# Ledger of designs, part 70: peptides against a protein of PDB entry 8OXM

Target 1, 371 residues: chain A of PDB entry 8OXM
Amino acid sequence: FKAEFRLAGGVNLPKIIDCVGSDGKERRQLVKGRDDLRQDAVMQQVFQMCNTLLQRNTETRKRKLTICTYKVVPLSQRSGVLEWCTGTVPIGEFLVNNEDGAHKRYRPNDFSAFQCQKKMMEVQKKSFEEKYEVFMDVCQNFQPVFRYFCMEKFLDPAIWFEKRLAYTRSVATSSIVGYILGLGDRHVQNILINEQSAELVHIDLGVAFEQGKILPTPETVPFRLTRDIVDGMGITGVEGVFRRCCEKTMEVMRNSQETLLTIVEVLLYDPLFDWTMNPLKALYLQQRPEDETELHPTLNADDQECKRNLSDIDQSFNKVAERVLMRLQEKLKGVEEGTVLSVGGQVNLLIQQAIDPKNLSRLFPGWKAWV

## One batch from the design tools (peptide; made by RFdiffusion4, then SolubleMPNN)

Design b1_p12_5_s4 (from b1_p12_5, 8 letters changed)
Fold by OpenDDE base, seed 1:
Structure b1_p12_5_s4 (fold): chain B 371 residues (1-371), chain A 12 residues (1-12)
Amino acid sequence: as target 1 above (371 residues)
Amino acid sequence: MDLLLKLALELL
């Protein structure tokens, strides 16, 4: 390893380290502590399996439908090493960086990202009607700009067109697989875009299996399909390539239900894995950046009373795993709100839910649903 | 385990 490290952003201050392999290649790695990377590792294994299923099908293979994956190596219950996604940038960094973000560059007269966040935070505890009205005002005064990512990175028109298609396919594949696995809405810093391929990489998979629905502000969308995400697809938006790629991905997932269930079952019944959303983790995921100063976790709460009988923990764990598997099975059967839908009907419902400004207005303001 | 990886893990 090189003698120097860098800090990545975020509260856990993960360490960026550079290592030289036995092949002489330099590799960047992220060392994360105070976090359980076993969920990220499991989700990467499931994504690799989904990729294998997508590559076996002729129609999804012809469309190059894949989810970008990275290596995760858990080292303990509270630490591990991740592959650094080289040549990627967070979509939030490209879009809403305060210095040189695309919204500031292309829409200098629109609301700033800070003004949008402030307006939505002021109504966070208000009615759904008040949230919707303010969200619509924010949307009118904050117009999407993500189309400019491909225009800036790919100057050749043929390359630009190919990369915009690669982006649209990556969004479609990750949205449908992310929905099946219950990833829900994604913070704009937890979606990376590759500057060479225009493909998305989803990082920090610590909220899965619809755990976003039990957050203090529950998620209301099946996946992130905000106005900037749609703008990156170009003039067709959610229609044409995106919809067809969602349908073909969903078709492969539904036709592979037994394989997916068996794999997720093996991973859920791993006795090393706790799928319970820690209430402190749930609160932390929706804390304000300004509130970070006062919650010193005086986790001097005596570890004494959580001698809940191992039997009651094991029964609770099994019931959570069974519920996750049942909901996964429903999704793979096309069961939505007690109704069995066709692939096209299910995909249409999910797209409508994801783009509905009423659903978007109810999301946690920290996740920036207007971006 | 490389000393830096060990130090990176012990400082976490």
Scores: peptide ipSAE 0.010, ipTM 0.491, DockQ to the pose 0.033
Fold by OpenDDE base, seed 3:
Structure b1_p12_5_s4 (fold): chain B 371 residues (1-371), chain A 12 residues (1-12)
Amino acid sequence: as target 1 above (371 residues)
Amino acid sequence: MDLLLKLALELL
């Protein structure tokens, strides 16, 4: 390792370290403390398996359908090392940075990101109707700009076209795989984009197996397919390439149901792996101020008092694991709301749910559903 | 001590 480290931004102040391998290559790593990386490591293993299934199928292989993965090495229950996603930027940083964000650069007369967030926070405790009206007003005065990412990074028209296609394939693959696994907390900082490949990298995988539905403000969308995400696909939006890539990904996942169920079963019954949403974690996820300046005191959860009887915890855990496996099996059979759907019918339902302004308006304001 | 081991011990 190099003798020097840098701090990454954010509440947990993760340490950026540089390691020189025996091959003489420098490799950047992120060391996190006060965080359980076991869930991230597990989800990365499942993503690698999904990639193996996609690579075995001739149609998905020809389309280069993959979910981007990174290395995770848990060191303890509260620390670990992550591979640094070199050449990536959070989509939120590109889109809604206060200084030079793409919305401010390309739409200087639209509402600021702060104005949009403020308007949605003011109605957070209001009716669904009031949330919908304010969300529609925000959307009218905050127009999508993510098409400019590929235009800025790729000046050659042939490269631009291929990179926009790579982006659309990456969104489709990660959306369907993420839906099957019930991946939540897909806010604009938890999705990175690679500046060279235009592929997405999903980070902070600590909300999975539909645990986003039990947050104080429940998640109402199967994946992030907001107006900017769609704008990055270009003029066809969710039609054509995106839809076909979703259908082909879903087809491979459904045809591999036994393999996926067996892997997820082993992971859900691992006594070393707590994937359940702790109420304190749930509150913390939806109290995150985006402003770097407000040091909310770390609730020192004095871990002392929840010696609940081990037997009642185990029976409750097993029942939740069984319910998660049952719901995963339903998704892989195409069972939605008690109805068996074709691959095309299921993908269509998921797209409609993900783009519905009524679902988007109900999300936690920190998720930035208008972006 | 390797920097990783030191950092892991400083984060525990």
Scores: peptide ipSAE 0.009, ipTM 0.496, DockQ to the pose 0.033
Fold by OpenDDE base, seed 5:
Structure b1_p12_5_s4 (fold): chain B 371 residues (1-371), chain A 12 residues (1-12)
Amino acid sequence: as target 1 above (371 residues)
Amino acid sequence: MDLLLKLALELL
């Protein structure tokens, strides 16, 4: 390893280390502590399996439908090493960086990211109607700019067009697979974009199997399909390429139901892996100060491990696992709200749910649903 | 285990 490390931003201050392999290649790694990377590792394995299924199907293979994966090596219950996603940037960094974010550059007369955040925080404890009204005011005064990502990175028109298609395909594939797996916490820092491929990389996979629905502020969307995410697709938005790629991904997932259920079952019943949302983790996820303001958390919270009786934990865990498997099976059958939908009907419902400003306005302000 | 990886883990 190199003698120096860098800190990544954020509350857990992950360490960026560089290593030289026996092949002479430098590889950047992220060492994460105070976090359980076993969920990230499990989700990466499921994504690799989904990629295998997508690659076997002729229509998804022709469309190059894939989820970008990275290596995760859990080392303890609270630490591990991740592959650094080289040549990626958080979509939040590109869009809403306070210094040079695309919104500030292309829409200097719109509300700042901070003004939008503040307005949504002021109504966080208010009615759904008040949240919706303020969300609509924010959206009116904060117009999408993510189209400029591909325009900045890809100056050749043919390359630009190809990369915008790669982006749209990546959003579609990750949205549908993420929905099937119940992937939550899709805030703008947990989604990276590759500056060379325009493909998305989903990171921090610690909210899965619909555990986002049991957060203090429940998640109300199936995946991130916000105005900037749609703007990155260009003039067609959610229509045409995105919709067709969602449908083809959903077809492959539904046709692979038995394989997906078997894999997820093995993972949910792994006694070495607790994927359940604990109340402290749930609170922590929605108390993250987003701004780099140096609030030294002097909270010596003595982790009094409440030794709950092992037997009551196991029975509660199994019932939650069964419920997750049942809901996964329903999704793979196209069962939504007690109705069996076609692939096109299910994909349409999910798109409508994901873009509905009433659903988006109810999200935790830290999710930045207006972006 | 490389000493730096060990130190990186011990300082987490």
Scores: peptide ipSAE 0.015, ipTM 0.495, DockQ to the pose 0.034
Fold by OpenDDE base, seed 4:
Structure b1_p12_5_s4 (fold): chain B 371 residues (1-371), chain A 12 residues (1-12)
Amino acid sequence: as target 1 above (371 residues)
Amino acid sequence: MDLLLKLALELL
């Protein structure tokens, strides 16, 4: 390893290290502590399997439908090493960086990201109607700009067009697979975009299997399909390429239900993995002050050995796994709200749910659903 | 495990 490290931003202050392989190649790695990377590692395995299924199907292969994956090596229950996604930027960094973000550059007269966040935080405990009204005001005064990503990065029109299609395909594939796996909405910093391929990389997979629905502010969308995400697709938005890629991805997932269920079953019954959303983790995921100063809560989690009887833990674990598998099976059968939908009907419902301002207005304001 | 990786983990 090189003697120097850099800090990546964020609360856990992950360390960026450079290592030289026996092949003489430098490889950047991210070392996380105080974080359980086992879920990320599992989700990367499932994504690799989904990619294998998508590559076997002629229609999805021709469309190059893939989920970008990275290497995760858990070292303990609280530490591990990740592949650094070289040549990627968080979409949040590109869009809403306070200094040079695309919203500030292209829409200098719109509300700032901070003004939008403040307005939405003020109504966080209010009615759904008040949240919706303020969300609509924010949306009127904060217009999408993510189309400019491809325009800035790809100056050649043919390359620009190809990369915008790659982006749209990446969003479609990740949205449908993310829905099947219950990833829900995604914080703007937890979606990276590759500056060369325009493909998305989803990082920090610590919420899966619809665990976002049990957060203090429940998730109301099947995946992130906010106005900027749609704007990056260009003039067709969710229609045409995106919709067709969602449908073809969903078709492959549904046709592979037995394989997906078997794999997720094996992973859910892995005794090394705790699928329980710790209430403290749930609170922490929605209490991240992006902007509050270094109040180190020394949460001395005193190891109160709650000797829960091993039998009650196992029975609770099995019931969680069974519920996850049942919901996964329902999704793969096209069962939505007790109704069996066609692939097109299911994809349409999911798109409508994901873009509905009423659903978006109910999301946790820290996840910036107006972006 | 490389000593620097160990130190990187111990300092996290």
Scores: peptide ipSAE 0.015, ipTM 0.499, DockQ to the pose 0.034

Design b1_p12_6_s1 (from b1_p12_6, 9 letters changed)
Fold by OpenDDE base, seed 1:
Structure b1_p12_6_s1 (fold): chain B 371 residues (1-371), chain A 12 residues (1-12)
Amino acid sequence: as target 1 above (371 residues)
Amino acid sequence: DRIAAILAELAA
């Protein structure tokens, strides 16, 4: 290890350290304190398994469908080491940076990111109709620009086209895998894009198994498929490559039902893995200022000595775990709202739910559903 | 670790 470290900023002041491996390669690592990395580590293992399933299938292998993973080494309940995702940028940083964000550069006459946030915060406690109207006004005056990411990074037309396809495939794979695992919507700072591959890296996996639906402002989308996410796919949007990659990913997931259920069952009943949403974590996820998109500490509220009888907590936990497994089984059978759908029907429903302005307008404004 | 065993069986 090098003797020097850098601070990554934020509340928890994570330390960036550089180490030289026995292979002579320099590797950057992020050391977190006051954060539980066990959930991130577990989700990375599940992603690796999903990648193994996707590589075994000829159709998904030919399409190079993978979810990007990073190394996580939890050291304690409140500390660990992460692989630093070198050569990545948060999509939020590229899109809505106050100084040089793509929206400001390409759409200088549109609403600022701050104006959009303010308008949506003003209606946060209003009716769904009022939220929808303001969201549509925001969307009209804040037009997508994420197409420019690939155009700026990849000047050669053939490379540009291939990287846009890589992006579209990455969004499709992560969306379907994320839906199956119940990751829900993702904050724009918790989605990194690789500046060389155009693939997405999802970080801060502290919300899984549809626990986003029990937040004070519940999630209303199966995954993030906002207007900028779609704009990055180019002129075809969700049609063609994206849809086909979603269908092929969903086909592999559904055909691997037994394997997925068995692994998730082992995880849900692991006494060392607290995946449940607690009230303090829920408040923290929806009260943070915009710019402090640190990896949300899994606030294991160890200090809630709610002397609920251990038996009642365990029974409540087991009932939640059983419900998660039942819902996972439904997803893997194509059961949506009590109806069995084909792969194409299920993928279509999920895409429609994810892009519906009515669903997007109901999301927590801090997650910037207009971006 | 049962997950590591399942992953190993899937990697085999």
Scores: peptide ipSAE 0.010, ipTM 0.594, DockQ to the pose 0.021; fails the geometry check
Fold by OpenDDE base, seed 2:
Structure b1_p12_6_s1 (fold): chain B 371 residues (1-371), chain A 12 residues (1-12)
Amino acid sequence: as target 1 above (371 residues)
Amino acid sequence: DRIAAILAELAA
């Protein structure tokens, strides 16, 4: 380890450390404190398994459908080491970082990212109709620019085309696997893009198994397929490569039902793996100081330790675990809203749900659904 | 352990 560290920013002030391996190679690592990395580690193992399933299938292997994974080493219940995703940038940093963001550079006359956020925060407690109207106004005055990522990074036309395909495949694979696992909190800082491969890296996997639906502002989309995410796919958008890669990923997931159910069952009943949403975590996810421009007074949350009897906690946990397994089984059977769908029908429904402005307008403003 | 076993069976 080098004697010096850097701060990565954010509320938890994670430390970037440089390590020299026994191979003489320098490797950056992120040390998180006050954060439970066990969920990230478990979800990375599930992603590795999904990658194994995708590599076994000839059609998904030929398309190079994979989820990008990173190494996680939990050190305690509140600390661990992450692999530094070298050569990645948060999509939010590229798109909406201050004056240098792609929206400001390519669309200087559009609303600023701050104006968009302010408008959506002003209607946060309003009706769904008012949220939808303001969201549509924001979207009209904040046009997508993520196509320029590949254009800036890949000047050769053949390389540009290949990287745009790699991006589209990465979005498709991560979207479908993320949906199957019920991955939430897919805001623009929790999705990195690799500047060399154009593949996505999903980080901060602390909302899984549809626990995003029990947040104070429930998640209303199956995955992030916002206008910028679609714009990065190029002229065909969701139609063509993306849809086909979603379908082929969904085929592999559905055909691997028994394996996926068995593994998720083992995870859900692992006493060392807390995947459940708690009220403090829910508040932390939707009251981020970075998203609030105004000083709301610190409500002293009185630590009323509701000592629920251990028996009632265990029965409630088991019922939630059973419900998660049932919903996972439904997804893997193509059961949506009580109807059995084909792979193409299910993928189509998920795409429509993910791009629906009504669903997007209902998300927490910190999710930045207009990006 | 059991996940590692399933992953090992899936890697075989």
Scores: peptide ipSAE 0.011, ipTM 0.594, DockQ to the pose 0.021
Fold by OpenDDE base, seed 3:
Structure b1_p12_6_s1 (fold): chain B 371 residues (1-371), chain A 12 residues (1-12)
Amino acid sequence: as target 1 above (371 residues)
Amino acid sequence: DRIAAILAELAA
């Protein structure tokens, strides 16, 4: 290890360290403290398994359908080392950075990202109808610009076309795999884009198995397919390449039902893997920006071992695990709202749910559904 | 780990 470290910024001040391997190569790593990385590590293993299934199928292999993964090494319940995703940027940093974001550069007369957030925060406790109206006003005055990512990074037209295709494939694969696993909290800072490959890297995998639906403001979309995500695909949007790649990914997932269920069952019943949403985590994920000042709960976890009867906790946990497995089995059978759908029918329903302004307007304002 | 065994059986 080099003696010097850098700070990556953010609340937990993760440390960037440079390591020299036994091969003489320098490798950058991110040391995260005060965070449990076990869920990220487990979800990366599940993504690697999904990639193995996708590589075995001739149709998905020919399309290079993969979910991007990174290495995670948990060191303790509150610390670990992440692979540094070199050459990636959060889509939120590119799109809505206050100083030089793409929305400000390409749409200077639109609402600012701050104005959009403020308008949606003002209606957060209002009716679904009022949220929808304000969301539509925000969307009208905040037009998508993510097409410019590939145009800025790839000046050669042939390379530009190839990279836009790689982006569209990456969105499709990660959307379907993420839906099957019930991956939540897909806000604009939890999705990175690789500046060289145009592929997406999903980070912070702490909301899985549809636990986003039990948040104080429940998640109403199966994956992030917002207007900027669609704009990055170019003129065809969700039609053609995206839809076909979703269908081919879903075909492989459904045909691998037994393997996926067996692996997820082992994970859900692992006593070392806490995937359940707790009230403190739910509060942290949906905190208001205005409330950041006072609630540093110094969780002095005073060891009040509330001897809650281990039996009642275990029965409640088992019932939640069983419901997650049942819902996973339904998804892999194409059962949606009590109806068995074809792969094309299921993918169509998921796309419609993900792009529906009524679903998007109901999301927590911190998710930035207008981006 | 049991996951590594399943992944190895899948990789075989």
Scores: peptide ipSAE 0.011, ipTM 0.579, DockQ to the pose 0.020; fails the geometry check
Fold by OpenDDE base, seed 5:
Structure b1_p12_6_s1 (fold): chain B 371 residues (1-371), chain A 12 residues (1-12)
Amino acid sequence: as target 1 above (371 residues)
Amino acid sequence: DRIAAILAELAA
């Protein structure tokens, strides 16, 4: 290891360290503290399994449908080492960086990212109707620009076209697999884009199995398919390549039902794997940036009343695990809202849910649904 | 162990 480290931004101040391997190659690593990386490690294993299923199928293999994975080494319940995704940038950094973000560069007369966030924060406690109206105003004055990512990075037209297809395939694969696994917290900093491949890397997998629905502000979309995400696909948007890649991914997932259920069952009942949403974690994920100052947890709250019998906790856990497995089985059968859908019908419903401005307007403002 | 076995069987 090199003696020096860099800080990555964010509340937990993760440390970037450089390691020289026995092969003489330098490898950058991210050391995260105050976070449980076991969930990330488990979800990466599930993604690797999904990739194996996708590679076995001729149609998904020909389309190179894969989820980008990274190495996770959990060291404790509160620390671990992540592979640094070299040559990636958060989509939020490219789109809404305050200094040089693509929205500022290409749409200088639109609302700033700060103005959009402020407007949505002002209505956070308001009715769904008021949230929708303000969201529509924000969207009208904050037009998508993510098409420019591929245009900036890939100057050759043939390469540009290939990379836009790679992007679209990556969004499709990760969206469907993410939906099946109930992956939440897909804000613009938790999705990286590879500057060479145009593929997405999903990070911070700490909200899975639809635990985003039990957040103080419930998640209302199956995956991130916001206007910028769609704009990166080019003029066809969600039609053609994206839809077909979603359908082919969903076909493979549905045809692999037994394998997926067996693996997820083993994970849900692993006593070392805490996938349940803790109330403190839920508060942290939807905390306002302004409230950072006062939560010195004076952990002096007397331990007295939380002696809820261990038996009631275990029974509650088992009932949650069973519901997650049942919902996973429904998804893999194409059961949506009590109706059995075809692959095309299910994919269409998910796309419509993900792009619905009524659903998007109800998300936590920190998710930045207008981006 | 079981996941690794399933992953190994899937990788073969």
Scores: peptide ipSAE 0.011, ipTM 0.594, DockQ to the pose 0.021

